# Ledger of designs, part 9: peptides against a protein of PDB entry 6A30

Target 1, 150 residues: chain A of PDB entry 6A30
Amino acid sequence: AQDADNVLQPIMDLLDSNLTLFAKICEKTVLKRVLKELWKLVMNTMERTIVLPPLTDQTMIGTLLRKHGKGLEKGRVKLPSHSDGTQMIFNAAKELGQLSKLKDHMVREEAKSLTPKQCAVVELALDTIKQYFHAGGVGLKKTFLEKSPD

## One batch from the design tools (peptide; made by RFdiffusion4, then SolubleMPNN)

Design b1_p9_4_s3 (from b1_p9_4 with A3K R7K)
Fold by OpenDDE base, seed 1:
Structure b1_p9_4_s3 (fold): chain B 150 residues (1-150), chain A 9 residues (1-9)
Amino acid sequence: as target 1 above (150 residues)
Amino acid sequence: SSKWAEKAL
């Protein structure tokens, strides 16, 4: 459980920050579309991460996310104009895409089949992410989250 | 300012 939390926490912090912002600036239909695209991205990243050996080093995720998180502190929150919202979605997608570069560092170890422990961590992680995207019903529908992204 | 996480929990 602790290992799952350590792997998920940086992703959850990023998602929380971005989804909190999107929920404030986006109309409900736009928010749902953003959530669907983010869900696909997360699922694709997770699928690739699952096929890839587990991140043994928490240090790499933490360092990548910490380097980019420092940029947000200094900006006086000017209410983002409508154009800024699209750029923020793009930046969020880019930040999530940088999680895919974490893939390239993980790929160096042969795609070993996940151990039962790793499978359990991944299942727990997926369930946690699904709950997070559902957000008590304000996010994506459970039926959508249960479908494999096409 | 309700955090997204507060809605998910």
Scores: peptide ipSAE 0.412, ipTM 0.887, DockQ to the pose 0.222
Fold by OpenDDE base, seed 3:
Structure b1_p9_4_s3 (fold): chain B 150 residues (1-150), chain A 9 residues (1-9)
Amino acid sequence: as target 1 above (150 residues)
Amino acid sequence: SSKWAEKAL
């Protein structure tokens, strides 16, 4: 459990910040679409992290997350004018797009078989992330989260 | 300011 928390904490912090922002600035249908794209991104990132053990360097995920997260803190929460909200969505979408491009540059190394301990950590991580995206029913439907993001 | 985590966890 502690190992899972340590691995998840940077992702959860990023997700909390972004999802909190998106929930505030997006209407319900837009929020659902953003959640679906973010879910796909998270699943793809996790799949790569599982397949590429050497990239588990907290530094790369942390640096990617930190490089994108620092841009959001400087915005004094002025109630975004409608224009500022649109720009924030555009910037967030651009950042998500950059993460998708990073996906294409991550070399598929041979999937090392996960140890039973690593499998348990991944399962716990997946359950936690699914719960987080479901958000007590405010987020994505469980049926969507249980389907493979093809 | 309702954090997403407050709804999710």
Scores: peptide ipSAE 0.395, ipTM 0.884, DockQ to the pose 0.227
Fold by OpenDDE base, seed 5:
Structure b1_p9_4_s3 (fold): chain B 150 residues (1-150), chain A 9 residues (1-9)
Amino acid sequence: as target 1 above (150 residues)
Amino acid sequence: SSKWAEKAL
């Protein structure tokens, strides 16, 4: 419980300030709409943080290109004869294929399944956020919060 | 406590 609270506290502080402000200035229907959009944003952010590895495709590609670029020693750029062009395309396609497999492996390795403890913390965190958005019935309906934000 | 947090408790 304490670990969940520590992880949530910054988000809760941000939500508290914003939702308090919105509750003061917005009419009920407008507030509900704002809450729905904010809920989607929070859920998408959490999903990216928890489920998606923080590696943007660009960072992965950049790291892979740097690792493979070290193997591009100063091999004499023989001007490819017409036959060499096809072989270069084939090799480039093969390298891209290996890069895709390596990307999948790195994504899998970095997508370390949350430990059972981490899963429990995430579940508690989600429940707390749902309660916060519900706000004793002043906020979003429970049935809305239980549905996928997709 | 903020007004929103008070409603969530």
Scores: peptide ipSAE 0.406, ipTM 0.884, DockQ to the pose 0.258
Fold by OpenDDE base, seed 2:
Structure b1_p9_4_s3 (fold): chain B 150 residues (1-150), chain A 9 residues (1-9)
Amino acid sequence: as target 1 above (150 residues)
Amino acid sequence: SSKWAEKAL
């Protein structure tokens, strides 16, 4: 548990900083949309980090952001500044790309398959992140967090 | 001005 917390702490600090800011500046509907996009990004980054060989952080983030950024524009989410909100999500995603460091901690073993211990750590990490995004009910719904980001 | 983390705890 302590090892998982130490590995997650940088991500949690980054998420806390960004989500605290977004909660202050965004209307509730906008905040929910931002949370959904961040959740997708986090989940996709974790999945790729575990399943895919190390792509350069910039390429992975750029691909994720290009895929999800198009979805946000179509939604007519009036962020106070359309450019700033997308750029903030982009920057948050770029900083969350340091989740690659989570790879170095979680996937130190060259084994393509997670050990039972690594699987347990990943499950704990996922549960912690889900709880964080739920935020006692002010964040995303549990039913959304249990769905695949696909 | 509560931190997001304070809502999750």
Scores: peptide ipSAE 0.407, ipTM 0.884, DockQ to the pose 0.218

Design b1_p9_4_s4 (from b1_p9_4 with R7K)
Fold by OpenDDE base, seed 3:
Structure b1_p9_4_s4 (fold): chain B 150 residues (1-150), chain A 9 residues (1-9)
Amino acid sequence: as target 1 above (150 residues)
Amino acid sequence: SSAWAEKAL
């Protein structure tokens, strides 16, 4: 459990920031679409992280998140005007796009079979992320989250 | 306006 939390924490922090933002600025239907795309991105990232030895990922994810985490100055989040909201979505999408680039920097090491411990960590991680995306019912439907991402 | 995490917990 602790190992899963340590691996997930950077992703969860990023997700929390982005999802909190999207929930504030997006209409419900737009939010659902954003959540679906973000879910696909997270699942694809996790799939690659599972296929790739997790030890290298903590350093890269940590380094990328550390570079972006310094920019959240406590600046008075004035509710950005509608124009600023679009720019924030664009910036958040760009940051998420950088996660896709993180995906490209994940060197394909040979798909070593996950140890039973690693499998358990991944299962816990997946359950946690599913709960997070469901958000007590305000997020994605459980039925959507339980479907294998196409 | 609650954080997303607060809704997920």
Scores: peptide ipSAE 0.310, ipTM 0.854, DockQ to the pose 0.227
Fold by OpenDDE base, seed 1:
Structure b1_p9_4_s4 (fold): chain B 150 residues (1-150), chain A 9 residues (1-9)
Amino acid sequence: as target 1 above (150 residues)
Amino acid sequence: SSAWAEKAL
């Protein structure tokens, strides 16, 4: 559990910040679309990260997300004007695009079989992320989260 | 806790 938490915490912190923002600024249909794309990105990134060598405590994902998330200055988020909200979506989309590029630079290392411990961590991580994206029913539907992203 | 995390918990 602790290993999963350590791996997830940076991702969850970023997701929490971004999803909180999107929930505030996006209409429901837009939010749903953003959530679906984020879900696909997260799942694809996790799949690749799991196949890649050790889950070092600093997931490359967390580091990349943190490197790009540093542009969200701790500044008092003055409720952005409508123009600022649009810019935030563009910035978030740009960050997501950068994550996709990282995907291309992640060396196809041969799928090393995960140890049972690593599998358990991944399963717990997936369940946590699914719960997080579902958000008590305000996020994505469980039926969507249970499907493998194509 | 963020507003999103509060809904997920």
Scores: peptide ipSAE 0.336, ipTM 0.863, DockQ to the pose 0.249
Fold by OpenDDE base, seed 5:
Structure b1_p9_4_s4 (fold): chain B 150 residues (1-150), chain A 9 residues (1-9)
Amino acid sequence: as target 1 above (150 residues)
Amino acid sequence: SSAWAEKAL
């Protein structure tokens, strides 16, 4: 449990910041659309991370997330003008998109079969992320989250 | 509005 939390925490912090922002600036239908696209991106990234050897370097995901996160200085949350909200969505999508490009630099180590312990961590991680996207019913429906994005 | 995490807990 603690290992899964340590791996997920940087992603969860990024998701919390972005989803909190989107919930404030987006109408409900727009928010649902953003959540669905973000869910697909997260699932694709997780699938690739599961099929690709776990990035042993917790430092790389943390560093990639930290290197891009430095731009959110303590500035007073001015309600972003319509242009600023679009730029924030674009930046969030760009940050998540860079996680997908990390695949091109990951040397394809042979797909090692996940150990039973790794499978349990992945299951816990998936359940946590599903719960997070559901957000007590204000986010995505459970039926959507349980369906494969394929 | 509460943080997203507060709704997901």
Scores: peptide ipSAE 0.339, ipTM 0.863, DockQ to the pose 0.226
Fold by OpenDDE base, seed 2:
Structure b1_p9_4_s4 (fold): chain B 150 residues (1-150), chain A 9 residues (1-9)
Amino acid sequence: as target 1 above (150 residues)
Amino acid sequence: SSAWAEKAL
């Protein structure tokens, strides 16, 4: 459990920051669309991370987070004016787009069969992320999260 | 508004 939490924590922190912002600036319908796209991205990233050796991804996610985390100054998030909200969405979309590009650089290594321990960690991670995206019913519906992203 | 994490917990 603790290992899964340590792996997820950076992603969860990024998601929390972004989703908290989106929840403030987006209408419910827009928020749901953002959540769905983000869910797809997270699922695709996890699927690839599961297939790829664990060693490179923490460094890459950490490096991506650290490179972009310099732009998120701890500055008092002044409620961005309407213009700033659009720019923040654009920047967040650009960051998400870089995660998608990371997808293209993640070489299709052969799907190594996960060990039972790795499977358990992945299942726990998936459940945690599903719960996080559900957000007590404010986020995505459980029925959507349980469907494989086709 | 509570942080997103606070709603997920």
Scores: peptide ipSAE 0.329, ipTM 0.860, DockQ to the pose 0.230

Design b1_p9_5_s1 (from b1_p9_5 with K2S F6L)
Fold by OpenDDE base, seed 2:
Structure b1_p9_5_s1 (fold): chain B 150 residues (1-150), chain A 9 residues (1-9)
Amino acid sequence: as target 1 above (150 residues)
Amino acid sequence: SSWLELAKE
């Protein structure tokens, strides 16, 4: 459980930061759409991470998240002017795009079968992320979260 | 989380 939490925490921090930004600048329907796309991205990234050797990915994800997370922290909460919102969305999209690039780098490594321990960690991680996106019913519907992102 | 609070409003 602690290992799963350590792996998830950087992702959760990134998601929380981005979703907080989107919640401030987006209308509720747009926010819902963003949540759906983020869910797909996270699920696809996790699926590929599971298929790839665990050691290099944690460091890369952590480093990638740290490098890009530092860019979000420097933003003084200036009340987003309309023009600032577009740039923030672009920056957030760029950060999410880096997750996609990480996905592409991960695809090149041969799918290794997960050990039972690794499977348990992934299952716990997935459950945690599902709960996060569901957010007590305020976020995504359970039926949506239970469906394959494909 | 902060976004949850914003989403509830």
Scores: peptide ipSAE 0.313, ipTM 0.870, DockQ to the pose 0.597
Fold by OpenDDE base, seed 5:
Structure b1_p9_5_s1 (fold): chain B 150 residues (1-150), chain A 9 residues (1-9)
Amino acid sequence: as target 1 above (150 residues)
Amino acid sequence: SSWLELAKE
């Protein structure tokens, strides 16, 4: 558990920084939407990084944003334009491309299939990320986190 | 000033 936490800590710090920024400029509903989009992006990036290593992080993120990018809802607070918000998420995701480093820590050898030990590490990492996004109940609902990000 | 704390307010 500690090893997985140590590996994930840089990613969590990045997420915390980005979410803190959004929390300052977005009202609660918009923040929740941003959180959902970040969750999807992180999960999809992790999946592709593990399953499709040859793809570049930027290409994966760009494709995901084009596929899933929905405009930020205009809320009670002055929000950045749709373009600005999307770009911010994109930049955050690009920085999260360091998830490739997570692969290096989790997968010792590029094998077609993960060993049982590697699978256990992946599961632990996923649980840690889910807990982070749940944030003791103030973040995303568990039911949402348990659904496929596809 | 973490987002966690802000989300609790």
Scores: peptide ipSAE 0.322, ipTM 0.870, DockQ to the pose 0.573
Fold by OpenDDE base, seed 3:
Structure b1_p9_5_s1 (fold): chain B 150 residues (1-150), chain A 9 residues (1-9)
Amino acid sequence: as target 1 above (150 residues)
Amino acid sequence: SSWLELAKE
């Protein structure tokens, strides 16, 4: 639990900052769309960091941001590429990429399998993030959070 | 205020 908290706290703080910014500038419908896109980005980042070999955080995040950038436009949210919010999202995704380091440090010998401890941390992390995005029902629906972002 | 509080408004 402590390990998960140590990894998640910076990410959660950054996500909260980003979402606070979006909540101030977006109406509710747009905010919901932003939440959906952020969820997809977070989930894809986590999946790649856990399943894929270590990629450079910057290249991975850049690819993910580009892939999901079209989704934001469809929601009538055109985020400037150099906006504070965009940069913060980038940083949040980068920090999520550090979850891969946890895997690498704990499982140096078999890159393909997570240790029981790592699995527990990942499960806790996923639950925490799901709860965060659900936000007591104000955020995303549980049914949406349980679906694959792809 | 957190985004949650703002989203409730």
Scores: peptide ipSAE 0.312, ipTM 0.869, DockQ to the pose 0.586
Fold by OpenDDE base, seed 1:
Structure b1_p9_5_s1 (fold): chain B 150 residues (1-150), chain A 9 residues (1-9)
Amino acid sequence: as target 1 above (150 residues)
Amino acid sequence: SSWLELAKE
């Protein structure tokens, strides 16, 4: 459980920050679409992470997310003018794009079968992420989350 | 401040 939390926390923090931004600037229908795309991205990233290097280096995910997450200072983002909103979306999208780079770094490691421990961590991680995206029913529907992201 | 709170509105 702790290992899963350590791996997920940086991702969850990034997601929280970005989704908070999107929730402020997007209509509900747009936000739902964003959630669906993020879900696909996360699931695809996780799938590749699982098939390729096991969650060996929690540090790599944390470091990549931390290096790029510095731009979202926890400061009260006063949404200024229309131009600033677009730039914020662009920046958020860019930060999310860094998750794809994490994939590339992980792909370079030898494809290994997951140990039982790693499988348990992945299962817990998947459940946690599903719950996160479901958000008590405010987010994505359970039926959608149970389907293949493809 | 959470996106959940914002999404509930």
Scores: peptide ipSAE 0.321, ipTM 0.874, DockQ to the pose 0.432

Design b1_p9_5_s2 (from b1_p9_5, 4 letters changed)
Fold by OpenDDE base, seed 2:
Structure b1_p9_5_s2 (fold): chain B 150 residues (1-150), chain A 9 residues (1-9)
Amino acid sequence: as target 1 above (150 residues)
Amino acid sequence: SSWLKLAEE
């Protein structure tokens, strides 16, 4: 459990920051659309991370988070003008899009069968992320989260 | 407030 938390924490921190921002700047219907796309991205990233060898991903996720985290620190809390919100969404989408580019550099190593221990960690991770996206009913519906993004 | 805090409200 602790190992899963350590692996998930950087992702959860990124998600919390972005979702908090989106919740503030987006109308409810737009927010739901963003959540759905983000969910798909997270699921696709997790699916690939599971298939790829563990060593490169922590460093890459950490490096991606570190490189882009430096850009968010300089944000003087200027009250988001409507135009600033669009740019922030674009930047966040670009950051998320770089997660998709991580997808291209992830060498298609043959899907190694996960060990039972790895499966348990993944299941726990998925449950945690599902709960996070559901957010007590404020976020995505459970029925949506239970469906494969494919 | 964080996303989680928003969910608790």
Scores: peptide ipSAE 0.300, ipTM 0.846, DockQ to the pose 0.667
Fold by OpenDDE base, seed 3:
Structure b1_p9_5_s2 (fold): chain B 150 residues (1-150), chain A 9 residues (1-9)
Amino acid sequence: as target 1 above (150 residues)
Amino acid sequence: SSWLKLAEE
């Protein structure tokens, strides 16, 4: 638990800052859409970090941003005029590249399988992030969080 | 309130 907390704390701080900002500037429907896109980005980043440890932060971020950026464009999510919400999302996603730090603690590059300790850390991390995105019901629905992103 | 406060269990 302590190891997982140590790994997650910087990421959680980053998420809190970004999600707090989005909650302040976005209306409810827009916020939900933003949360869904961020969730996809986070999950894909985690998956790639675990499955493909050799990938660099830049390559992962670039691939994820390109893949999900089209979704944001298609959705024509109108964000408040005071800030480029799309740019903010991209910046947030870029900063979420810090999720790559999980690689060092959760996955050994040469290991074909996770150790029991690593599995426990991954499970705890996933649960923590799910709860964070759910936010007591203010955020995403649990049913959505249980689905794999496209 | 911060997002963290909203997510408090």
Scores: peptide ipSAE 0.283, ipTM 0.830, DockQ to the pose 0.472
Fold by OpenDDE base, seed 5:
Structure b1_p9_5_s2 (fold): chain B 150 residues (1-150), chain A 9 residues (1-9)
Amino acid sequence: as target 1 above (150 residues)
Amino acid sequence: SSWLKLAEE
């Protein structure tokens, strides 16, 4: 459990910051659309991360997120114009997408089958992320989250 | 007001 939390914490911090902002500035339909796109991005990134790089490089995910996250100064959230909000979503998606590029720099150790312990960590991580995106019913529906992202 | 706060409610 602790290992999963350590791996997910940087992603969750990024998601919390972005989703908190989006929840404030977006109406319900727009927010739902944003959540769906972010869900797909996160799932695709995780799939690539699980299949290709060993989970051991917790430090690289944190470093990438830290380098790009420094720009969110606690400045007074002036309600960004609709244009500014869209750009922030795009930037957030781009930052998450850069996690997939980390694949190219991580030494392809042979995709050995995940150990039972690694499988358990992945399952816990997936459940945690699903709960996070569901947000007690405020976020995405469970039925959507249970579908395999195409 | 955080997203995490919403998930706990």
Scores: peptide ipSAE 0.300, ipTM 0.842, DockQ to the pose 0.541
Fold by OpenDDE base, seed 1:
Structure b1_p9_5_s2 (fold): chain B 150 residues (1-150), chain A 9 residues (1-9)
Amino acid sequence: as target 1 above (150 residues)
Amino acid sequence: SSWLKLAEE
């Protein structure tokens, strides 16, 4: 459980920051669309990560996320104009896209079958992410989250 | 407020 939390925490922090931002700047319909796209991205990343060796290097996710997280200095968040919101979404999507590059570093290790421990971690991770995207019903519907991201 | 906090509001 602790290992899962350590692996997920950077992703969850990134998601929390981005989803918090999107919730503030997006209308409900736009937010839902963004959530669906993010869900697909996360699921695709997770699927590839599962097939790929376990994130042995928690440091790489943390470092990639930390390097880009420094730009959100605690400065007076002037509510960006509508045009600024789109750019922020694009930038956030780009940052999430960099999580895919983490995949490329992981791919170089042989696709090993998941150990029972790794399977348990993945299951816990998936459940946590699903709950997070559902957000008590404000986010994505459970029925959508239970379907294939395809 | 975090995403989860916003969801609770």
Scores: peptide ipSAE 0.296, ipTM 0.847, DockQ to the pose 0.687

Design b1_p9_5_s3 (from b1_p9_5, 4 letters changed)
Fold by OpenDDE base, seed 3:
Structure b1_p9_5_s3 (fold): chain B 150 residues (1-150), chain A 9 residues (1-9)
Amino acid sequence: as target 1 above (150 residues)
Amino acid sequence: TSWLKLAKE
């Protein structure tokens, strides 16, 4: 538990800052859409971090942002803020690229398979992130989180 | 309120 917390702490701090801001400025339906897109980004980043060879943080983030950023634009999610909500989401997604750093802690570069310890850390990390996105029922529904490809 | 606080409740 402590190891997973230590690994996740920088990401959780980043997510807390961004999601706290979004919760403050977004209407509930808009917030839900933002959360869904962020969830996809997080899950894709984790998947790539675990399954794929080391990608540079910049390359990974650029690919993720390009793939998922188009979805946000098409959704015409207008944030009722004086700031460009799209830019804020983009910045948040960019900062979520720091999830790539989880690889160094969760997966040894040379290992073709996760060790039992690494598997346990990944499982705990996934549960923690799911709980975080659920946010006691304020965030995403558990059913949505469980249907997302892990 | 912090999002993290909501997640812990």
Scores: peptide ipSAE 0.354, ipTM 0.869, DockQ to the pose 0.481
Fold by OpenDDE base, seed 1:
Structure b1_p9_5_s3 (fold): chain B 150 residues (1-150), chain A 9 residues (1-9)
Amino acid sequence: as target 1 above (150 residues)
Amino acid sequence: TSWLKLAKE
């Protein structure tokens, strides 16, 4: 459990910051669309990450997130005007898009069969991410999250 | 409210 949380925490922190912002500035329909695309991205990334040893991914994700996270700390969030909101979405989407590049740097090691421990970590991670994307009902519907990403 | 806070509620 703790290992899964440690691996996911950097991603969740990034997602929390971005989704918190999106939730404030986006209409519900736009937010849902963003969440669906992010869900697909996260699921695709996880599918590839499950094949990779957890330790290498944490360091790469942490390093990538740390490099980009420094930009958000200094922003005294002046409530940006509507025009600034679109740029913020674009910038945040660009930052999230870099998570997709992390996917490309994840060496396709051959799908080694997951150990029972790794399977348990993955299941816990999936449940945590599903809860995160559901966000108490503000986010995606549970029925959508339970479906395999198309 | 943080998105993560909403998820924990």
Scores: peptide ipSAE 0.362, ipTM 0.873, DockQ to the pose 0.489
Fold by OpenDDE base, seed 5:
Structure b1_p9_5_s3 (fold): chain B 150 residues (1-150), chain A 9 residues (1-9)
Amino acid sequence: as target 1 above (150 residues)
Amino acid sequence: TSWLKLAKE
């Protein structure tokens, strides 16, 4: 459990910051659409990360996220104009999308079958992410999250 | 309210 949390924490921090902002500035239908797109992106990234050799270095995910995340100084969030909010969503999606480019630099070690322990960690990670996107019912419906193909 | 806080409730 702790290992899964440690691996997910940088992603969760990024998602928390962005989704907290989006929840404040977006109408409910827009927020739902954003959540669906982010869910797809996260799932695709996870699928690739699971099928691709585990990013051995927790540091690389953190460093990739940190290199792009430095621009959010704690400045007084002036309610960005609607245009600014859209740009922030686009930037957040772009940052998450850059995680997919890491695929091109990861040496395809032969996809060894995940050990039972690794499978358990992945399952726990998936459950955690599903709960996060559901957000006590404020986010995506459980039925939508469960139908998402692994 | 943090999104993460909502997820924990």
Scores: peptide ipSAE 0.361, ipTM 0.871, DockQ to the pose 0.501
Fold by OpenDDE base, seed 2:
Structure b1_p9_5_s3 (fold): chain B 150 residues (1-150), chain A 9 residues (1-9)
Amino acid sequence: as target 1 above (150 residues)
Amino acid sequence: TSWLKLAKE
């Protein structure tokens, strides 16, 4: 459990920052669309990370998240004027787009069969992420999260 | 309220 949390923490921190912002600035329907696209991206990234050897990707995801996170740390919470919200969405989408590019550079290594231990970690990670995206009912519906092809 | 706080409720 702790290992799964440690692996997910950087992603959760990024998602928390972005989704907190989106929840404030987006209309509910727009937020749901963003959540659905993020869910797909996260699921695809997890699927590939599980299929690809674990060692190189944590550093790469962490480095990508850290390199792009430095842009958000300029802590002057200026209340986003309506114009600033669009730029922030664009920047967040650009950051997420780089996660998609990371997807393209992830060499399709043959899906090595996960060990039972790895499967258990993945299942726990998936459950945690599902709960996160559901957000007590504010986020995505459980039925949508459950229909995502594992 | 952070998104994560909503997920923990």
Scores: peptide ipSAE 0.362, ipTM 0.873, DockQ to the pose 0.505

